# Ledger of designs, part 206: peptides against a protein of PDB entry 3EFO

Target 1, 262 residues: chain A of PDB entry 3EFO
Amino acid sequence: SQLADLYKSCETDALINFFAKSAFKAVLHQPLKVIREILVNQTAHMLACYRKNCASPSAASQLILPDSMKVLPVYMNCLLKNCVLLSRPEISTDERAYQRQLVMTMGVADSQLFFYPQLLPIHTLDVKSTMLPAAVRCSESRLSEEGIFLLANGLHMFLWLGVSSPPELIQGIFNVPSFAHINTDMTLLPEVGNPYSQQLRMIMGIIQQKRPYSMKLTIVKQREQPEMVFRQFLVEDKGLYGGSSYVDFLCCVHKEICQLLN

## One batch from the design tools (peptide; made by RFdiffusion4, then SolubleMPNN)

Design b2_p25_8_s1 (from b2_p25_8 with S2T P3S T14A A19L D20E E21A)
Fold by OpenDDE base, seed 1:
Structure b2_p25_8_s1 (fold): chain B 262 residues (1-262), chain A 25 residues (1-25)
Amino acid sequence: as target 1 above (262 residues)
Amino acid sequence: STSHVALDMSSREALEEQLEALLDE
């Protein structure tokens, strides 16, 4: 069917780019609450239409996602939780305006990374490998007190260190003996010169080269106050200021779909 | 008509397990 062909041709990254720009344009003349409701409604309607017209009959307890949109909900939730659409007291008006303008000009690849960051477990780095470590899901559940993680969203870069990070890695990265000695005010890693340090710098360089904007590096220690800023980028988790977890969002969407079809 | 993913929404635990597989693909 024509509808089936349409869904097959859809790509989540393109859709999110479209929805983001549409929503960020709308903030100039519509309340944020209304915009968020529209986005949820649009998501539910798209999926309801698919279920009704393009999918085989299924139990009401199932959420049916076309393959082309299987990750649409997670990105949509990220969009809904963005500071432009979900105002947060720690984010200034200027910062919101800045991010809005940036997104309005972003291509598909840039917006995808912007809304769902790359989170890399760098404590598992193989200094002999030329490949980037596999990204993990942006959730606290993927962090480890013994781990070190690099997060990047195209605008910001964070190096998160667990309280029990291996001293040898800390020494390798920062040339200090322990976690307590790490200076979080630095925005650049020291050039220690060992293989691990060089590998990390190389990875950071690769990430930066793919992006049009220079990313500021922030060093974050677990359990210190600045970690709260870092936590905002764990987009699958429940937000501090009204943002839903990914799981909760799926439940919400499913409920709305059921309401539309019943 | 098109390929799709069916998520079991009967429990949170079941959903979480399914999402692990879904997002790792």
Scores: peptide ipSAE 0.546, ipTM 0.914, DockQ to the pose 0.833
Fold by OpenDDE base, seed 3:
Parts: sequence; structure tokens; C-alpha cells
Structure b2_p25_8_s1 (fold): chain B 262 residues (1-262), chain A 25 residues (1-25)
Amino acid sequence: as target 1 above (262 residues)
Amino acid sequence: STSHVALDMSSREALEEQLEALLDE
């Protein structure tokens, strides 16, 4: 059917790019609340239409996602929680304006990374391997007090350190004896010269590669004030300023779909 | 009928488990 073909042709990354640009354009003449509601409604309507017209019958307790849109909800939630659509006190008007303009010019790949950051457990690095560590989900539940994580979204790069991060790694990265001695005001890692430091720098270089913008490094210590900014990039978690968790968002979408089909 | 993913929405825990697998794909 024509509808089936449409859903098959849709790609999540392209859809998110489209929705982001359309929403960010709408910011100029519509209230943010209205824009967010429209996005949620559009998501629910698309999925409801699919369930009704393209999917085989299934239990009402199930959320049916076409393969092409299986990860659409997580990215949609990220879009809804972006500072352009959901203002945050720690983000200035100028910064929001800047991000809006950037996204308006982003390609599909760039916007995907921008809305859902890459979070890497660098404390697990094998200095003998040339492979990047596997990314983990952007949630606090994936962090560890004993861990060190690198987060990147194409515009910003964060190095997050747990309060109990290994002293040997701290020494290896920063050439200081302990967590307390790390200077979080630095935007560049020192050239310590050991294998771990070199590997980390290589990883950072790879992440920066092929990105249109230079990502400034921010060092974040767990339980210090700047961590609050970092946590806003953990997009699957509930936001401090009204953003839903990924799970809550799915429940919301599911509820709306059910309402549309009743 | 096109291929699709069915998420069990019966519980938060069940959903979280399914999402873990989904996002790894």
C-alpha cells in the first residue's frame, strides 16, 4: 500500500532532522508549549496510523513501532528536551539562539548525534586496542562512581569523573595524585605521555574527526556544581526542568495512541 | 503488513528491558 511504502521509506534520522528544523522554525512565532504538544501529537498520530493501517492486530498493551521508526521515540524525546524547545536556567538566551541556528543548518548525521550524545566509558579502555569503547546509554544509571566517561554531541565534549575514579587513571590523564587535585577549569588535557593518556587523546581526536565544529572539552567532577550541566546531556533521564524520561515519554505516546484508536 | 517492533507496555521494568535491546540495534 501507499502508506506501507511511506513508512518503509521513512528513516528516523531524517525524520528527526525534519521535525527539529520545523520545530525550531516554529519557535519564532509559536509558544514552546504548543510546539512540544504538536510534536507529541504528530508522533502519536503517525504511530497510530501505522498501527491501524499497516500493522497486524496486536494487544492494546503493546506499543507498535515500524522498523523504520523503532528508535524515533527516543530521539523525539531528546528533541523535546532540547534547550531550544525546553528552556533551562543554566542556558542563556544567546546559547539557545546559537543552538537553534546550528541545528537549522545541520545534516541528518549531525543532528542525530546532537540530540543523542555519544557516551563512552573510557575507564574501560584497552591501551592495546585501536577500537573505541562501546557507547552506553545516556542515563545516570550507566555511570559509575568508579568510572570515567567521555560525552560528545558534536558541539560539546565532557570528561566526567566519578568521585571514586581510579587514582591511577587520574594520574595517567591529569598527572595529579587524586581526584581532588583535578583542575576543572582546564579545557585541554595535559600531555602526560603514557599509553592511557595517548589512547584517550586519540579517541578524542577520532570523535572530533569529520565534525564540522570544534568541540570544547569540559572536565566535570561528580557531585560538583558543573555536573548539573552534564546531567542535562543524559537525555534518557528525567529532566530537572520538565523534560520526561524516555520511559515516561513512551508511556505518554502509547496512551495517546490508544486514545486515538478508541 | 510491514515489519515492526512490539513493545510490551505492561510494566516499566519490562519496557526498560526491551528498550535496552532496541537501542543496541
Scores: peptide ipSAE 0.548, ipTM 0.914, DockQ to the pose 0.834
Fold by OpenDDE base, seed 4:
Parts: structure tokens; sequence; C-alpha cells
Structure b2_p25_8_s1 (fold): chain B 262 residues (1-262), chain A 25 residues (1-25)
């Protein structure tokens, strides 16, 4: 069917780009709450339509996602939690305006990374491998007190260090003896010169080279105040200022779909 | 019909498990 073909051809990244630009344009003349509600309703409507017209009958307790949109909800949740649509006190008006304007000009790949950051477990790096570590989900549940993670969203780059990060890695990256000695005020990694440091720098370089904007590096220690900012990029988690977790969002969408189909 | 993913929404734990599998693909 034509509908089935449409769903097959749809890509989540393109949809999110469209929804983001539409929503961010609407910010100029509509309340944020209304915009968020519209996005949720649109999401539910698309999925309800698929379930009704393109999917075989299934139990009401199931959420049916076309394969092409299997990750649509997670990205939609990210969009809904973005500081442009969900105002946060720690984000200045100027910063919010800046991000809004940037997204309005972003391509599909840029917006995808912007809304759902890449989170890399760099503590697992093999200095003998040229492969980048596999990204993990943007959730606190994927962090480790013993780990070191690099997060990038095309605009910001964070290096998060667990309180129990391996001293050898700390030494390798920062040339200091312990976690406590790491200076979080720095925005550049020191030129230590060992293989691990060079590999990390290479990875950071690769990430940067693929992006149109220069990303400032923020070093974050677990349990220090700046970690609160970092945690806002863990987009699958419940937000500090009203954003839903991914799971909660799915439940919300499912409820809306059921209401539409009943 | 198109290929699809079906998520069991009957419990939070079941959902989380399914999401883990889905996102790790």
Amino acid sequence: as target 1 above (262 residues)
Amino acid sequence: STSHVALDMSSREALEEQLEALLDE
C-alpha cells in the first residue's frame, strides 16, 4: 500500500530534523507547553495510523513501531527535553536562542547528533586498535565510577571521569597522580605524549573533524557541581527540570495511541 | 505489511529489557 511504502521510506533522522525545525520556529509565537503537546500528539498520531492501517492486529498492551521509526521515540524525547523547548534555569536566554538558531540551519546528521549525543567509553580504548569504541546509551545507567566517558553532541564535548577512574588512565590523560589532582578548569588536554593520550586526542579529532562547529571541551568530575550540567546530556534519563525519561515517554506515547484507537 | 518492532508495555521491567535489546542492535 501507499501508506506502507511511506512508512518504509521514512527515516527517523529526517523526521526529527523536520519536527525540530518546525517546533523551534513555533517557539517564536506559541507557548512551549503547547509546542511540546503538539509534538507528542503528532508522534502518537503517526504511530496510531501505522498500527491501524499498516500493522497486523496486536494486543493493546503493545507499542508497535515500524522498523523505520523504531528509534523515533527516543529522539522525540530528546527534542522535547531540549533547552529550547524545555526551559532550564541553568541555561541562559542567549544560549537558548543561540541553540535554536543553530538547529534551524542544521542538516539531518547534525541535528541527530545534537539531540542524541555520542557517549563513548574511552576507558575501554585499545591503543593497538584503530577502531572507535562503540557508543553507549546516553543514560547514567551506562556510566561507571571506574570509567571515563567522552560525550559529544556537535556543539559541546565533555570528558566525564568517575570517582574511581583508573589512576593509570588519569596519569595517561592528564599527567597527574590522582582524580583529585585533575584540574577541571582546563579546556584542553595536556600533551602528555603517551599512546593512550594520543589515541584519545585522535578520537576527539575525528569527532571534531566531522562537525561544522568547534566543540569546547569540558572536563567533568563525578559528584562535582559541573556534573549536573553533564547529566542534562544523558537524554534517556529523567530530566532535572521536568523532562521525561525515555521509558516514561514511551508510556506517555502509548497511552496517547490507545486513546486515539479506542 | 511492513516490518515492525513490538514492545510489550505491560511492565516497566519488561519494557526496559526490550529497549536494551533494541538499542544495542
Scores: peptide ipSAE 0.544, ipTM 0.914, DockQ to the pose 0.877
Fold by OpenDDE base, seed 5:
Structure b2_p25_8_s1 (fold): chain B 262 residues (1-262), chain A 25 residues (1-25)
Amino acid sequence: as target 1 above (262 residues)
Amino acid sequence: STSHVALDMSSREALEEQLEALLDE
C-alpha cells in the first residue's frame, strides 16, 4: 500500500529535523504546552496509523514500531525535553533563543547528534586500536564511578571523570597523580605524549571533524557542581527542569496509541 | 506490511531490556 511504502521510506533523522524546526517555528505564536501536546499527538498518531493500517494484528500490550521509526520515540523525547520547549523559569530566555536559532539552521545529521549526544567510554580504550569505542546510551545508569566518558553533541564536548577513575589513566591524560589534582578550569588537554593521551586526542579530533562548530571541552568531575550541567545531556534520564525519561515517554506514547485505536 | 519491532510493554523491566537491543542496532 501507499502507506506501507511511506513508512518504509521514512527516516527518523529527517523526521526529527522536521519536527524540531516546525516546533521551534511555532514557539513564536503558540503556547509551549500546546506545541508539546502536538508533538506527542503527532508521534502517537503516526504510530497508531501504522499499527492499524500497515502492521499485522498484535496484542494491545505491544508497542509496534516500523523499522524506519524504531528510534523515533527516543529522539522525540529529546526534542520535547529541549530547553526551547520547556516552560520552566529556570531556563533563561537567552539560552532558549540561542538554541532555537541554532537548530533552525541545522541539517539532518547535525540535529540528530544535537538531540542525542554521543557518549563514549574512554576508560575502555585499547591504545593499539584505531577504532572508536562503542557509544553507550545517554543515561546515568551507563556511567561508572571507575569510568571516564567523553560526551559530544556537536556543540559541546565533555570529559566526565568518575570519582574512582583509574589513577594511571588520570596520569596518562592530565599528567597529575590523582583525581583531586585535576584542574576542571582547563579547556584543553595537555599533550602528555603517551599512547593513551594521543589516542584520546585523536578520538576528540575525529568527533570534531565535519562539525560546523568548534566544540569547547569541559572537564567534569563526578559529584562536583558542574556535573549538573553534564547531566542535562544524559537525555534518556528525567530532565532537570522537566521532561520524562525515555521509558516513561514510551509508556506515554503507548497509552496514547491505545486510546486512539480503542 | 513493513518490517517492524514489537516492544513488550507489560513491565518496565521487560521494556528496559528490549531497549538495549533496539538502540544498539
Scores: peptide ipSAE 0.536, ipTM 0.911, DockQ to the pose 0.807; fails the geometry check

Design b2_p25_8_s2 (from b2_p25_8 with S2T H4Y E17K A19L D20E E21A)
Fold by OpenDDE base, seed 1:
Structure b2_p25_8_s2 (fold): chain B 262 residues (1-262), chain A 25 residues (1-25)
Amino acid sequence: as target 1 above (262 residues)
Amino acid sequence: STPYVALDMSSRETLEKQLEALLDE
């Protein structure tokens, strides 16, 4: 088929699944640094080829992304920042091995969610609606001190609470009077029985039912130590251990494309 | 040619604004 047809048919979810499995297989035989470099190069080469052969002439200051691949960079960055490819001291060898094996067996939908979590603004729940709230971007900039957010990636589930979360919501979810009284050691929400609590539990249930793995719930208070773990799932932000933000990654890819085409 | 997105990479602020608009679609 023609190159244009190829790019038209290439979907990000399938590509990221392929790249992830390829990279995670390579971990056994190649240094992590080399694997990451290969992934970046592959991304740049693919986009450079498109720009050269399939796209209309554009200014050098522009990054051209096929419509079918317009979100590929964000997922690629997530892959590059995964603990399997970017080792972190807080992640054990066993955990890395476990995640690697899981991804190696994941389907397209599962891997997509795994690399880019769902982040839901729970504080905006409409108890009269059966629909899930619209997900927000996985970035700290989308959080608010007054908000409550649910994050899920198919393996983990987090309930993040801002320091200024509404007391009425805290009471509704936890049956406690204030933020300070929330027990973060809980792995299950109490059955409070009010409409808001029931709605939240239903949402969590729906999310869990769509995934093949049981997700453990972690309750996270803003500005407490466990929040650092939660922040690692805000994949568009700059990582603590060398991972780039989404914006920085785009700049990096653009630079490499320009180098290839000049 | 296939449909594509062109991102102006002239500044970080410009890029961020474009991404916000793109992701809201």
Scores: peptide ipSAE 0.527, ipTM 0.917, DockQ to the pose 0.814
Fold by OpenDDE base, seed 5:
Structure b2_p25_8_s2 (fold): chain B 262 residues (1-262), chain A 25 residues (1-25)
Amino acid sequence: as target 1 above (262 residues)
Amino acid sequence: STPYVALDMSSRETLEKQLEALLDE
């Protein structure tokens, strides 16, 4: 059917770009609460339509996601949790305006990265491999106290270090003997020159490549104050201001779909 | 029909387990 073909060809990244720009435009003349409700509603309606017209009959207790849109909910939740769509006094008007303007000019590739960052387990690097480490989900559950992770969203780059990160890697990256000796005020990695350091620099270079903005590097130690900023980019987790986790959002969407179909 | 993912929404734990499996693909 035409509908089936539509969903088959649907690209989540394009949809998110569209929804983001539409929502951010609407911020100028509609209440944020209304905008958020519309986004959730649109998500639910799209999925309800698929379930009704394209999917095989299934139990109401199941959430049916077309393969082409299986990640739509997570991205939509990221959009909903963006500071532009949050009415919180802790968020400055300037910050909202800044991010709004940035997203309004982003292409599809930029926006998807912006809303869902890359999180790379740097501690797993194989200096003999030309392959980049596979990204992990942006959640605290994927972090490890023994790990080192690089996060990038096209605007910011974070190097997160677990409190128990391997001293040999610390030495390799920072040329210091331990976690405690790492200076988090630095915005550039030292040129240590060993294979591990070079590979990390290469990865950072690849990530920066073809991005319209130069990403500032922030070194983050686990359990230090700056980690709170870093955690805001773990977008699948519950937001700082009580925004839903990915799981919570799925439940919300499912409930709304059921209401639409029942 | 197009390929789709069916998530069991019976419990949060069940959902989380399914998501872990799905995201590892």
Scores: peptide ipSAE 0.518, ipTM 0.915, DockQ to the pose 0.841
Fold by OpenDDE base, seed 2:
Structure b2_p25_8_s2 (fold): chain B 262 residues (1-262), chain A 25 residues (1-25)
Amino acid sequence: as target 1 above (262 residues)
Amino acid sequence: STPYVALDMSSRETLEKQLEALLDE
C-alpha cells in the first residue's frame, strides 16, 4: 500500500529534524506545554496509523514500531527534553535562544548528534586501534565509577571521569598523579604525548570533524557540581526538570496509541 | 506489512531488556 511504502521510506533522522525545527519555530508563538503535547500526539498518531494500517495484527500490550522509526521515540524524547522546549532554570534565556537558532539551521546529521549525543568509553580505548570506541547509550547506567567517558553533541564536549578512574589513565590524559589533581577549569587537554593521549586527541579530532562549530571541552568529575550539567546530556534518563526517561516516554506513547486505537 | 519491531510493554524490566537488544544493534 501507499502507506506501507511511506513508512518504508521514512527516515527518522529527517523526521526529527523536521519536528525539531517546527517545534522550535512554534516556541515564539505557542506555549511550551502545547508544543510538547503536539509532539507527543504526532508521535502517537504516526505510530497508531502504522499499527492500524501497515502492521500485522498484534497484542494490545505491544508497542509496534516500524523498522524505519524504531528509534523515533528516543529522539522525540530527546527533543521534548531539550532546554528550548523544556525550560530549565540553569539554562539562560540567551542559551535557549542560541540553541533554538542553531537547530533551525541544522542539517539532519547535525540535529541527530545534537539531540542524542555520542557517549564514548574512553577508558576502553585501544591505542593500537584506528576505530572509534563503540558509543554507549546516553544513560547513567552505562557509566562506571572506574570509567572515563567522552560525550559530544556537536556543540559541547565533556570528558567525564569516574571517582575511581584509573590513575594511569589520568596520568596519561592529564599528566597528574590522581583524580584529585585534575583541574576541571581547563578547557583543553594537555599534550602529554603518550599513545593514549594521542589516541584520545585523535578521537576528539574525529568527533570535531565536519562539525560546523568548535566544541568547547568541559572536564567533569563524578560527584562534583558540574556533573549535574553533564547528566543533562544523558538523555535516556529521567530529567531533573520534568523530562521523562526513555522508558517512561515509551510507556506514555504506548498508552496514547492504545487510546487512539480504542 | 513492513518490517517492524514489537516491544512487549508488560513490564518495565521486560521493556528495558528489549531496548538493550534493540539499541545495541
Scores: peptide ipSAE 0.544, ipTM 0.922, DockQ to the pose 0.882; fails the geometry check
Fold by OpenDDE base, seed 4:
Structure b2_p25_8_s2 (fold): chain B 262 residues (1-262), chain A 25 residues (1-25)
Amino acid sequence: as target 1 above (262 residues)
Amino acid sequence: STPYVALDMSSRETLEKQLEALLDE
């Protein structure tokens, strides 16, 4: 199953929406560092409370997550790493302000996708199937040099191409003979007309239709400079500008919980 | 008790494996 499916079965979606709006409102009056610390503390306190009062006794080496909040940490980490709460040089002040305002008006479904993007391995597409490819985790570890991935968060759409992506797919999508010939300045895919191209366009259309904002497409080649921007959307990875990996965040939360309960 | 997930935090590798199992269900 996809992370999104797990998320739908949890209360996490509503919580993240609430925390995001609260934090983004606080940005106007409190330092970013303080806001991030508060979010971490709140997360730890909630989980500590559950462990103390609701969970069966367990070893201190275990992190206990209620089923309703089993994906809370990953989304909380995404929130903490968002450019509104974690300033990044590649993001302008205006862009941060814009995103802040957008999130303040987002519903639960929109904020869910915004903080944790869909990452789709489109190189696995079956032209005979109407099923969307299963999303993979937003981490570099899920990318492959031979793969082509579509990332969308409701505001931005990226098409990432591995350096060894299949030439036949490149030709099918871009109508060029090789990776080197792909023009990354394009914001629209050409109308090639083959089944693969049509299916990709269909998928992109489906993704777009479900969202209130028009997503600009950015073509990204692996190992080129624009990939650095793309990698910032791999929210489970360690950020370039102070953001933690998901694993590191879990460790941090766990340590804080232990401190609260000791 | 209510349903819960228990993650073994003994090592990064163990944690990563558990997360893979959890999130890729």
Scores: peptide ipSAE 0.517, ipTM 0.912, DockQ to the pose 0.595; fails the geometry check

Design b2_p25_8_s3 (from b2_p25_8 with S2T H4S E17K A19L D20E E21A)
Fold by OpenDDE base, seed 5:
Structure b2_p25_8_s3 (fold): chain B 262 residues (1-262), chain A 25 residues (1-25)
Amino acid sequence: as target 1 above (262 residues)
Amino acid sequence: STPSVALDMSSRETLEKQLEALLDE
């Protein structure tokens, strides 16, 4: 059917780009609450339509996602949690305006990375390999106190260090003996010159490659005040200033779908 | 029908386990 073909050809990255720009344009004419409701309704409607018309019969307790939209909900949740769509007094008008303008000019690849950052476990690097480590999900549950993680969203880059991160890696990256000696005010890694440092710098270079903006590096120590900023990029978690966790959002969408079909 | 993924929504724990596998693809 025409609908089946549509769902096969659909690309989540293109959809999220479209939804983001549409929503951010609507901010000028509609209340934020209404915009958020529209996005949720659109998500539920698309998935309900698929379930009704294109999917094989399944139990009502299941959420059915076409392959082309298997990651649509996570990106949609990220969009809903963006500061532009949050009506909280803690978020300045200037910040909303800034991010709105950025997204309005983003291509498909840019917006995808912007809404769902890459989070890389740097502590697992094989110095003998030139391959990038596999990204982990953007959630606190994937962090480790013994780990070191690099996060990038195309605009910002963070190097997060657990309180129990390996001293040998700290020495390798920063040329200091311990976690306590790391200066978080620096925005550049020192040229230590060992293989680990070189590999990390290479990875950072790869991430920066083909990005339209130069990402500022922020060094983040676990349990220090600046970590709060870093936590905002763990997009699958509940946001500080509002928004659902990814799991909660899926439950919400599933309920909406059931309501549409029953 | 088109290729699809079915998520069991019976519990949070079950959902979390399924999501881990889904996003790692």
Scores: peptide ipSAE 0.559, ipTM 0.921, DockQ to the pose 0.832
Fold by OpenDDE base, seed 2:
Structure b2_p25_8_s3 (fold): chain B 262 residues (1-262), chain A 25 residues (1-25)
Amino acid sequence: as target 1 above (262 residues)
Amino acid sequence: STPSVALDMSSRETLEKQLEALLDE
């Protein structure tokens, strides 16, 4: 059917880009609450339509996602949790304006990365491999106290260090003897010159490649105050300022779909 | 029908488990 073909050919990244720009444009004329409701409603309607017209029969207790929209909910939740759409006084007007303007000019690839960051377990690096480590889900559940992670969203870059990060890696990256000696005020990694340091720098370079903005590096130690900023980019988790976790969002969407179809 | 993913929404725990499995594939 025509609808089936449509869902098959759907590009989620393009949809998210479209929804983001539409929503961010609407911020100028509509209440944020209304915009958020519209986005959720649109998501539910799209998925309800698929379930009704294109999907095989399934139990009502199941959430059915076409393959083309497999990641639509997670990105939609990221959009909903963006500071531009949040009505919290803790978020400055300037920050909202800045983020809005940035997204309005972003291409599909840029917006994809912006809303869902890359989170790389760099403690697992094979210095002999030319391959980048596989990204993990942007959730605290994927972090390890023994790990070191690089997070990037095209605008910001964070190097997160677990409290139990291996001293040898700390030495390799920072040329200091321990976690406690790491200076979190630095915005550049030292050129230590060992294979691990070189590999990390290469990865950072690859991530920076083709990005329109230079990403400032922030060093983050686990359990220190600046970690709270880092955690805001763990987009699948519950947001600090009222945003839902990915799981909670899925439940919400499912409920709305059921309401539409019953 | 179009290829799709089905998530069991019976419980949060079940959903989380499914997501972990799905995303690790």
Scores: peptide ipSAE 0.563, ipTM 0.921, DockQ to the pose 0.820
Fold by OpenDDE base, seed 1:
Structure b2_p25_8_s3 (fold): chain B 262 residues (1-262), chain A 25 residues (1-25)
Amino acid sequence: as target 1 above (262 residues)
Amino acid sequence: STPSVALDMSSRETLEKQLEALLDE
C-alpha cells in the first residue's frame, strides 16, 4: 500500500530534522507547552496510524515501531528536552536564541548529532587502533567512576572523568599524578606526547573535522559542580527541569497511542 | 506488513532490557 511504502521510506534523521525546524519556528508564535504537546501528539498519531494500518495484529500491551522509526522516540524525546523547547534557568535567552538559529540551518546529520550526542568510553582506547571506540548510550547508567568519557554534540565537547579514573590515564592525558591535580579550567588538552595522549587528540580531531562548528572542550570531574552541565547531555535520563527519561517518554507515547486507537 | 519492532510495555524492567538490545543494533 501507499501508506506502507511511506513508512518503509521514512528516515528518522530526516523526520527529527523536520520536526525540530518546525517546532523551533513555532517558538516565535506559540507557547512552549503547546509546541511540546503537538510534537507528542504527532509522534503518537504517526505510530497509531502505523499500528492501525500497516502493522500486524499485536497486544495492547505492546508498542509497535516500524523499523524506519525504531529510534524516532528517543530523538523526539531529545527534541522535547532541548533548551529551546524546555526552558531552563541556567540557559540564557541569548543562548536559546543561538541554538534555535543553529538548528534552523542544520542538515540532517548535524541535527542528529546535536540532539543525541556521541558518548565515547575513552578509558577503553586501544592506542594501536585507528577506529573510534564504540559509543555508549547517553545515560548516567553507562558511566563509571573508574571511567573517562568524551561527549560531543557538534557544538560542545566534554571530557568527563570519574573520581576513580585510572591514574595512569590521568598521567597520560594531563601529565599530572592524580585526579585531584587535574585543572578543569583548561579548554585544551596538553600535548603530553605519549601514545595515549596522541590517540585521544586524534579522536578529538576526527570528531571536530566532521562538524561545521568549533567545539569548545570542557573538562569535567565527577561530583564537581560543572558536572551538572554535563549531565544535561545525558539525554536518555530524566531532566532536572521537567524533561522525561526515554523510558518514561515511551510509556507516555504508548498510552497516547492506546487512547487514540481505543 | 512492514518490518517492525514490538516492545513489551508490561514493566519498566522488561522495557529497559528490550531497549538495550534495540539500541545496540
Scores: peptide ipSAE 0.564, ipTM 0.923, DockQ to the pose 0.859; fails the geometry check
Fold by OpenDDE base, seed 4:
Structure b2_p25_8_s3 (fold): chain B 262 residues (1-262), chain A 25 residues (1-25)
Amino acid sequence: as target 1 above (262 residues)
Amino acid sequence: STPSVALDMSSRETLEKQLEALLDE
């Protein structure tokens, strides 16, 4: 059917781009709460329609996602938690306005990365490989106190260091003897010159080259105050200011779908 | 039928396990 074909051909990244721009435009005329509710409703309606018309019969306890939309919920949750739609005290009005305008001009690839950052386990780098490490999910559960992670969303870049990060890696990256000696006020990595440092710089360069905006580097130590800002980019987790975890969002969507179909 | 993913929403733990498996693909 035409409807089935539609669901097969849908691209989540394009949908999120559309929803983001629509929502961010609506910010000018509608309360944020209403906009968020509309987005949730739209998500539920799309998935309810699929379940009703395109999916095989399934138990009510199941959430059915077409393959083309299997990651739609996570991106939608990211959109809902964005500072434009969910205002946060730590984000200034100007910054929120700036981000809104940026997204309004973003292409599909840009908005995808903006809403769901790339989180790379830098501590796993193989200096003999030219391959980038596989990204991990943006959740605290994927971090390690022994790890070093690079997060990038096209606008910001963070280097997060666990409290137990390997001293050899710290030395390799920062040319300091320990975690305590790392200066988090710096926005550039030092030119240490060893293979690990060079590879990290290369990775950062690759990430930057694919993006239209220059990303400023923020170095974050675990358990220090700036980590709170970093954690806001762990978009699958529950936010400090009312944003749902991905799991909670799925439950919410599922509940609404059930209500629509009953 | 259209290819799809079915998530069991019976418990948080079950859901988390399914998501872990799904996203690791």
Scores: peptide ipSAE 0.563, ipTM 0.922, DockQ to the pose 0.885

